# Designs tried in a protein design run: peptides against a protein of PDB entry 7BDX. Part 123

Target 1, 212 residues: chain A of PDB entry 7BDX
Amino acid sequence: EMGAAACTLLWGVSSSEEVVKAILGGDKALKFFSITGQTMESFVKSLDGDVQELDSDESQFVFALAGIVTNVAAIACGREFLVNSSRVLLDTILQLLGDLKPGQCTKLKVLMLMSLYNVSINLKGLKYISESPGFIPLLWWLLSDPDAEVCLHVLRLVQSVVLEPEVFSKSASEFRSSLPLQRILAMSKSRNPRLQTAAQELLEDLRTLEHN

## One batch from the design tools (peptide; made by RFdiffusion4, then SolubleMPNN)

Design b2_p15_8_s3 (from b2_p15_8, 8 letters changed)
Fold by OpenDDE base, seed 2:
Structure b2_p15_8_s3 (fold): chain B 212 residues (1-212), chain C 212 residues (1-212), chain A 15 residues (1-15)
Amino acid sequence: as target 1 above (212 residues)
Amino acid sequence: as target 1 above (212 residues)
Amino acid sequence: MDTSNDNSTLLLRAP
């Protein structure tokens, strides 16, 4: 209980840029984000055996950790820190997104995808994530998720790739050959207006890239 | 490990007034400080049996909790919050200061005494603490501590009482009759300059009160 | 030049 409560407070206050700077300016940051990755990985590994109650203290704790990573990645210096100093955490997030089954731990997937999207705002972050082994197959695997919010954040991350020529050119062949176009077209007809818009915008961006 | 790391970061950032305001402005504050008191009490109770390593994750976690309380009490709105809404935590801190033996958990005692001193800056806080059952005996018990830093913070808390006529008048009879004058006189000769100064100032304040 | 694409709505999430 207490750990989850403290971590939840830290998550809440990490919405401030000044708090993110204070976290990163301390000598504790590297260790904290290293343990964060290990803790998230341990939690996901525990799910294969035990139906962990989604409302457990452990779940709340891991959600708060993922929330902190997201809020750190929302700040320019936080993105730079993660991409320079905490790459293992980014690798862990990518791995865990692959290890989780469709519909499993949706809230955690959303937070992890939000963190990766925030990291992708920086070209250096986008390069690092997109050059990760199996990144394109992972995006398509995640688009198979039945959850509209997971799919929304995947589409946003795909959009970050297609809108950056320097990144898209490296993966363009694999991207075009494996693109789940029918799935994205189905999302463009979603009753969820956010998912519908994101899928439509991505389809427009893709059409623009085929004509250039 | 992870809980202690997260709580340590929260402690560090709680040195900011804006972070204290953010913690208190959230709907989580009451629950957090309630669990804090229980966690600190549980830790102190565990010490009677197990030689908990002072450098344990549990010790570090409890130190961070006490540090957060201290930093909250350093801010005017934080003092008002503690005295109005988290009295049970203040009661717990007073109890735990009594339950700990001389020389036991010195770092925790110092943090708890610092929190009580910060609360005592507000007249409402000083009234609440000083009207707690056994408060004067507790001050004298704590002055028996072999640690100079514990004794320093006790002397500062005693000074907060004597410098407030509205508080001192209520306890003046018990205070004068039980005052460990020889102990305070010994501290006024300490090689620790901070302890020496605090003891000298308190002796001067007490002399002033005897002549008025 | 940190070409922060202006349309990048930063995702902050409160608990």
Scores: peptide ipSAE 0.034, ipTM 0.822, DockQ to the pose 0.032
Fold by OpenDDE base, seed 1:
Structure b2_p15_8_s3 (fold): chain B 212 residues (1-212), chain C 212 residues (1-212), chain A 15 residues (1-15)
Amino acid sequence: as target 1 above (212 residues)
Amino acid sequence: as target 1 above (212 residues)
Amino acid sequence: MDTSNDNSTLLLRAP
């Protein structure tokens, strides 16, 4: 209980850039983000056996941790910190996103995807994530999720790759050969307006790249 | 481990007034401070049986909680919050200070005393604390501590009472009848300059009140 | 000048 309450407050205040700077300016940041990855991994590993109630204190704690990472990644110095000093956390998030089945732990997947999207805002972050082993297959795996919010954040991350020529050129062959075009086309017809728009934009970006 | 790390970061960032305002402006503040009191109480109760290692994650977690309370109490809106909405936490802190033996859990006692001193900065807070049952005996009990930092913060809290005529007048008879004058005089000769000064100032304030 | 479109950042308030 208390850990979840504290982490939830920390998550809330981490929406401030000054708070993120204060967290990162301390000597404790490295340890905190190292343990964050381990804690998130332990939680995901525990799901395969126990019906972890989505409303548990443990779930709320891990959601708050993922939320903190997202807010840190929303700030330029936070992205630099994660990519330069907390790469293991990014690797862990990518791994956990691969380990989670479609429809499993949706809230956590959304938060993790939001963090990766925020990291992808800068070229260093996008390069690091996109050069991770199995990244393109992971995107397609995640895009198989029945949840519209998961799919939305996957599409945004795919768009970040497509819109960066320096990154896209490295994966263009694999990307084109494996692209689940029919699934993205189906999403462009979604009743969810956010998912619909994101899928349409991505399809437009892809068409532009085929004509150049 | 992770809870202690999160609370420690929250403690660090709570040194900002804006962070305190953000914590208190949320719907989660009441729950957080309620659980804080319960967690601190549970920790103190666990000390009577187990040699809790002072360097444990649990100890660090509780120290961070007490530090957060101290930083909240350092801000005017935080004092108003504690006195108006979190009185049970203040009562818990007073109780725990009474339950702890001289020399026991010094770091926690210091943090709790610092929080009470910060609450005493405003008249509402000082009134609430000073009107608590057994407050004057508690001060003398705490002043029996072998630790100079504990004694320093007790002397400062005593000074807050003595310097407020509206509060002191209510307890003046009990205060004068029970005052450990010889102990305070001994502290005024301490090799610790902070303790020495605080004891001297209090003795001067007391002399001034006897001549009026 | 890394025109990182700051508007693309996703800040999360605690639920």
Scores: peptide ipSAE 0.029, ipTM 0.820, DockQ to the pose 0.046; fails the geometry check
Fold by OpenDDE base, seed 3:
Structure b2_p15_8_s3 (fold): chain B 212 residues (1-212), chain C 212 residues (1-212), chain A 15 residues (1-15)
Amino acid sequence: as target 1 above (212 residues)
Amino acid sequence: as target 1 above (212 residues)
Amino acid sequence: MDTSNDNSTLLLRAP
């Protein structure tokens, strides 16, 4: 209980750039982000196929942790820290996203995907995650999720790859050979306007790359 | 472990007034400070006469909680919140300070005393704690501590009472009849310069009150 | 030139 309350407060205040700088300016940052990954992993392993109790203190705690990572990754110095000093956390997030089944832990998947998207704004971050083994298959696995918000954040991450020539060129063959085009086309017709727009933009970006 | 790390970060960033305002501006503040008191009480009860493992995750967690309370109490809106909405936490701190033996949990006592001192800067806060049952005996109990830093923070709190006529007048008879003058005189000769100064100032303030 | 591309809608999430 108390841990979840403290993490929730820390998540809320971490929306400030100055708070992110203060978090990272201390000697505790490395330990915090290391344990964050371990805690998130332990939570996902504890689910053992059961339905996530979304309102449990444990769930709130893990959501707050993932939210803090997202807010840190939203700031330039936070991205630099994660990519330089907390790569294991990024690897853990990628692993956990792979281990979760479609429809499982939707809220956590969204938070983790938001964190990866924020990291991907940094070219070094995008390079790191895109060069991770199984990254392209992972994107398609996540895009198979029935949840529109999961799919939205996957599409945004895919767009970050597509819009960066230095990254896209390395995976272009695998990307083109495995692209779930029918799924993306279905999303471009979604009733969810955010998902619809993201899928349309990605399809436009892909068309532009095929003509160049 | 993770809770202690999160609370430690929250403690660090709570040194900012803007962060304290952000903590208090949310809907989670009441719950957080309620559970804080309960957690601190549970920790003190768990000691059962054993030596505090000062470096335990549990100790770090409780220190961070007490530190957060102190930092909140350092800000005017934080004092207002504590005195208006979290009186049970103040009562818990007073109780825990009474339950701890001389030399037991020195670091926690210091943090709790710092929080009470910060609360005492608010006239409403000082009134509330000074009107608590057993407050004057508690001050003398705490002043019996062998630790110079505990004694320093007790003397500062005593000074806050002495310097506020509206508060001091209500307890002046009990205060004068129970004052551990020999102990304060001994502290005025301490090798600890901070303790020495605080004891000297208090003795001067007391002399001034006897001549008025 | 740190082209922090202004159009990257940074995803800040408050609880």
Scores: peptide ipSAE 0.032, ipTM 0.820, DockQ to the pose 0.032
Fold by OpenDDE base, seed 5:
Structure b2_p15_8_s3 (fold): chain B 212 residues (1-212), chain C 212 residues (1-212), chain A 15 residues (1-15)
Amino acid sequence: as target 1 above (212 residues)
Amino acid sequence: as target 1 above (212 residues)
Amino acid sequence: MDTSNDNSTLLLRAP
């Protein structure tokens, strides 16, 4: 209980840029993010099936860790830190997103996707994650999720790749050949307005790239 | 491990007034400080003797909790919160200071004494802790500690009582009758300059009160 | 210079 409460408070206060700077300015940041990756990995490996107790102290603890990573990645110096000094954590997040089934750990998956999206705002971060082995197949795997919020954050990550010529050019052949166009078209008709908009925008961006 | 790391980061960032305000402005503050007291109590009760592994994850976790309480008590709104809404935590700190033997858990004892000293800066806080059952005997028990830093923080707490007429008048008879004068006189000759100064100042304050 | 942190692009999440 206490660990989850402390980590939840740390997550809450990490919404401040000054708090992120204070976390990163200490000698404990590297160790913290190393253990964070290991803790998240251990949690995902302990999931004996499709049903997660969302309200468990362990789940809340791991959600808070993922939330802290998200808030760190929302700050420029935090993105730089993650991409330079905590690449193993980024690799772990990518791996865990692949290990989770569609509909499994939805809240955690959303937080991890939000962290990767925030990392993708930096070209160095976007290059790093997009050059990771199996990144494009992973995007399509995640897009098979029944959860609209998971799919929304996947589409945003796809859009970050598509809108960066230096990244997209390296993967354009694989991207075009594997694109789940029917799935994205179905999302453009979603009753969820945020998902609908994100799918429509991505389809417009893709059409623009085919005419150039 | 991860709980101790997260709590240590929260401790570090809680040195900021803005972070303390953010912690207290949330709906989780009451629960956090309630669980903090219980966690510290459970830790002290689990101590099977005089030797503590200072470097244990559990010890570091509890030190971080006590450090957070200290930093909260260093801020005016934090003192108000503790005295109004978390009195059970103050009672727990007083109890745990009594339960610990001289020389046992020195670092924890120092942090708890620092938190009580910070609370004592507010007259309402000083009244609350000084009116607690056995407070004066507790001060003398703590002054028997072989650690100079423990004794320093006890002397500072004693000074807070002595310098407040509204508090001291209620306990003056008990205080005068039980004062370990020989122990304080010995501290005024300490090789530790901070302890020496604190003991000298307290002896001067006491002499001033006997002439008034 | 109003450094409008374009909150549209950055994802912050509190508990």
Scores: peptide ipSAE 0.032, ipTM 0.823, DockQ to the pose 0.033

Design b2_p15_8_s4 (from b2_p15_8, 7 letters changed)
Fold by OpenDDE base, seed 4:
Structure b2_p15_8_s4 (fold): chain B 212 residues (1-212), chain C 212 residues (1-212), chain A 15 residues (1-15)
Amino acid sequence: as target 1 above (212 residues)
Amino acid sequence: as target 1 above (212 residues)
Amino acid sequence: MDTSNDRSDLLLRAP
């Protein structure tokens, strides 16, 4: 309980850039983000047995951790820190997104995808995550999720790859050969307006890249 | 481990007034400070058995909690919040300061005394803590501590009472009859310059009150 | 020019 309450408050205040700078300016940041990855991994591994209630203290704690990572990645120095000093955490997030089944831990998936999207705004971050083993298959696995918010944040991450020519050129062959076009076309007709827009924009960007 | 790391970061960033305002502006503040008191109490009660290493994760966690309370009390709106909405936490801190033996958990005592001193800057806070049952005996019990920093922060809290005529007038009879004058005189000759100064100032203030 | 700054308005905050 108390750990979850403290972590939830830290998550809330991490919305401030100055708070993120203060978190990173201390000698505790490296340790914090290292054990964050381990804690998130332990939580996801625990889901194979007991259906942890989505409202449990453990769930709320891990949501707050993922929220902190997202808010750190929303700041330029935070992205730099994650890509330079916390790569194992990024690798852990990518692994956990692969380990979670469709519809499992939607809130955690959304927060992890938001963090990766924020990291992807930095070219160095985008290079790092896109060069991760199995990255393209992982994106398509995540697009199989029934949740519209999961799919939305996957489409945003895909768009970050497509919008960066230096990154896209490296994955272009695999991307074109494995693209779940019918799934993206179905999303472009979604009743969720955010998902619909993101799918339409991605389809437009893909058409532009085929004509160049 | 992870809870202690999160709480330590929250402690560090709580040095900012804007962070304290953000902590208090959320709907989680009441819950956080309620369970903070319970967690601190549980820790102090656990000391009767296993000598928890002062460097344990539990110790570091409780130090961070006490540090957060101190930093919240350093801000005017934080003092108001503690005195209006978290009185049980103040009562818990006063109780725990009584339960701890001389030389036991010095770092925790210092942080708790710093929090009470910060609360004492507000007249409403000073009234509340000074009207607590056994407050004057508690101050003299705490002055028996062998630690100079514990004694320093007790002297600061005593000074806050002495410097406020409205509060001092209510306790003046008990204060004068139980004052450990020889102990304070010994502290005025301490090799610790901060303790020496605080004891000298208090002796000067007491002399001024005897002549009025 | 570090074009990474041009998408800073698209950054996501976790609520």
Scores: peptide ipSAE 0.179, ipTM 0.833, DockQ to the pose 0.043
Fold by OpenDDE base, seed 1:
Structure b2_p15_8_s4 (fold): chain B 212 residues (1-212), chain C 212 residues (1-212), chain A 15 residues (1-15)
Amino acid sequence: as target 1 above (212 residues)
Amino acid sequence: as target 1 above (212 residues)
Amino acid sequence: MDTSNDRSDLLLRAP
């Protein structure tokens, strides 16, 4: 209870750039983000056995942790910190996104995908995550999720890769050979307007790359 | 571990007025400060049975909670919030200061006394705490502590009462009849310069009140 | 020149 309340407050105030700078300027940041990854991993490992109530204090605590990481990644110095000093946390987020089954822990997946998207705005961050082992298969695995919000954030992350020629060129062959085009086309016809737009934009970007 | 790390970061960033305003402007503030009092009380109750290591994650978590309360009380809107919406937390702090034995949990006592001192800067806060049952006996109980820093913060809180004629007049008879004058005189001769100064200033203020 | 593409689409999430 108390930990979840404290972490939720920290998540709320981490929406400020000055708070992110204050968190990262202290000697406690490295320890905090190291334990964050471990705590998120421990939570995901506990899901395979127990019907965890999504509204549990533990779930709220882990959501707040993922929210803090997202808000840190929204700031330039936060992205730099994550990519330079907390790579293990990024590796953990990628691992957990792979370990979670379709439809499992949707809120946590969304927050983790949002954090990776924010990291992908930094070219160094985008290179780091896109060069991660199994990254392209992971994108397609995540795009199999029935949740429209999960799929939306996957499509945005895919677009972040496609829009960077330096990153896309390294994976272009694998990307073209494994692309779930029919699924993306189905998403471009979704009744969810956000998912529809994101799928349409990605399809336009992909068509532009085939003509070059 | 993770809760202590998150709460320690929240403590660090709560040194900013804007962070205190952000904490209090959210819908989570009331819940957080309600659970804070309960968590501090639970910790103090656990001390009577177990040799708690002062450097335990639990101790660090509770120190961070008390530190957050202190930093909230350092801001005008934070004092107003505590006195209007979190009186139970102030009552809990007063209770815990009474329940803790001399020399027990010195760091926690100091943080709690600092929070009460900050609250005492608000006349409404000073009235509230000074009208609490057993407040004057509690001050003398706390002044029996062997720790110079505990005694320093007690003397500052006593001075806050003495310097407000409207508050002091209500308790002047009890104060004069129970005043541990010899102990305060001994503190004015302390080798600790901060304790010496605080005791000397209080003795000067008391002498000024006897001549009026 | 680190073209910080200030992509205005940064995702802040409040609790």
Scores: peptide ipSAE 0.038, ipTM 0.834, DockQ to the pose 0.055
Fold by OpenDDE base, seed 2:
Structure b2_p15_8_s4 (fold): chain B 212 residues (1-212), chain C 212 residues (1-212), chain A 15 residues (1-15)
Amino acid sequence: as target 1 above (212 residues)
Amino acid sequence: as target 1 above (212 residues)
Amino acid sequence: MDTSNDRSDLLLRAP
């Protein structure tokens, strides 16, 4: 209870750039993000046995942690910190996104994908996550999710890869050979306007890359 | 572990007025401060049985909570919030200061006294805490503490009462009849400069009130 | 030119 309440307040105030700078400027940041990864991993591992109620204090706590990571990654110095000093946390987020089944822990998946997307805005961050083993298969696994918001954030992360020639060129062969084109085309016809737009834009970007 | 880490970061950023305003402007503040009081009370009750290591995660968590309350009380809108909407927390802090033995949980006592002192800067806050049952006996109980920093913050809180005629007049008879004058005189000879100064100033203020 | 700056407007906040 109290831990979840404190973490929720920390999440709320982490929307400020000044607060993110204050968190990172302290001597506690490195330890905090190390424990964050471990806590998120422990939570996901606990889901295979016990039906943890999604509204539990533990769920709220992990959502707040993922929200804090997302808000840190939304700031330039926060992205630099994550990529330089908290790589294990990024590796954990990638692993957890792979471990979760389609439709499982949708809210957590969305927050983790938002954090990775924000990291991908930094070229160094994009290089790091895209060079992670199994990254492309992971994107396609996540696109199999029935949740439109999960799929939307996967498409945004794919777009970050596609828009960066230096990253896309390294993976272009694997990407083109494994691309779930029919799934993305189905999303371009979605009734969800945000998902529809993201799928259309990605298809346009991919067509541009085939002609160049 | 993770709860204490999150709460410690929340404490660190609560030194900013903007962060305090953000915490209070959210819909979670009331619940957070309610649980804070309960958590602090549960911690103090656990001390009678188990030698909780003062360096434990639980101790760090409660210190961070008391630090957050202190930093909230340092801001005008924070004092107003505490006195209007979190009176139970103030009552809990007063109770816990009474329950703790001399020399027990010194760091927590200091933080709680700092929070009450900050609340006492608001006339409404000073009225509220000084009208609490047993407040004057509590001040004298706390002055029996062997710790100079505890005693210093008690003297500051006594000074807040003495400097406010509207509050002091209500308690003047009890205050004068129970005043541990010899203890305060001993503190005015302390080797601790801050304690010495606070005791001297209080003795001067008391002499001024006897001549008027 | 670090083209990474042009996508700053696309950053996501977690409310």
Scores: peptide ipSAE 0.174, ipTM 0.832, DockQ to the pose 0.041
Fold by OpenDDE base, seed 5:
Structure b2_p15_8_s4 (fold): chain B 212 residues (1-212), chain C 212 residues (1-212), chain A 15 residues (1-15)
Amino acid sequence: as target 1 above (212 residues)
Amino acid sequence: as target 1 above (212 residues)
Amino acid sequence: MDTSNDRSDLLLRAP
């Protein structure tokens, strides 16, 4: 209980840029983010089968950790820190997103995808995650999720790849050959307005790239 | 490990007034400080005999909790919150300070005494803690500690009582009858300059009160 | 000055 409560407070206050700077300016940041990755990995490995997020202290604790990573990645110096000094955490997030089944641990997936999206705002961050082994297959795996919010954040991450010519050119052949176009077209007709818009925008960006 | 790391970061950032306001402005503050007291109590109860502070995750976690309470009490709205809404935590701190032996858990004692001192800056806080059963005997018990930093923070808390006529008048008879004058006089000769100064100042304040 | 277009769409998540 107490660990989850403390970590949840830390998550809440990490929405401030000054708090993120204070976290990163201390000598404890490297250790904290190293253990964060291990803790999230241990949690995901403890999930038996298709079990949803438990309403447990452990689940709340892991959500708070993922929320802290997201809020750190929302800040320029936080992105630099993650990409330069905490790459193992990014690798862990990518791995865990692959290990989770569709519909499993939805809130955690969303938080991890939000952190990757925030990292993708930095060209160095986008290069790092997009050059990760199996990144393109992982995006399509995640896009098979029944949850609209998971799919939304996947589409936004895909858009970050598509909008960066230097990154997209390296994977363009794989991307075009494996693109789940019918799935994206189905999402462009979603009743979820955020998902609908994101799918429409991505389809427009893709059409623009095919004509150039 | 991870809980201690997260709580230690929360402690570090709680040195900011804006972070304390953010902690207290949320709906989670009451629960957090309730569980904080229980966690510190459980830790102190787990100590066998005259065992010092373990270099453990549990110890570090409890130190961080006590540090957070201290930093909250350093802020005006934090003192108001503790005295109005978290009195059980103050009662717990007083109890735990009584349960610990001289030389036992020194760093935790210092942090808890610092929190009580910070609370004592508010007249309402000083009234609350000084009206607690056994408060004066507790101060003398704590002043028997071999640690100079424990004794320093006890003397500062005693000074807060002595300098407030409305509080001191209620306990003046008990205070005068039980005052460990020889112990305070010995501290006024300490090689620790902070302890020496605090003991000298208190002896001057006491002399002023005897002549009035 | 890496004028990386701070894409305005930073995702903060509150608890």
Scores: peptide ipSAE 0.038, ipTM 0.835, DockQ to the pose 0.068

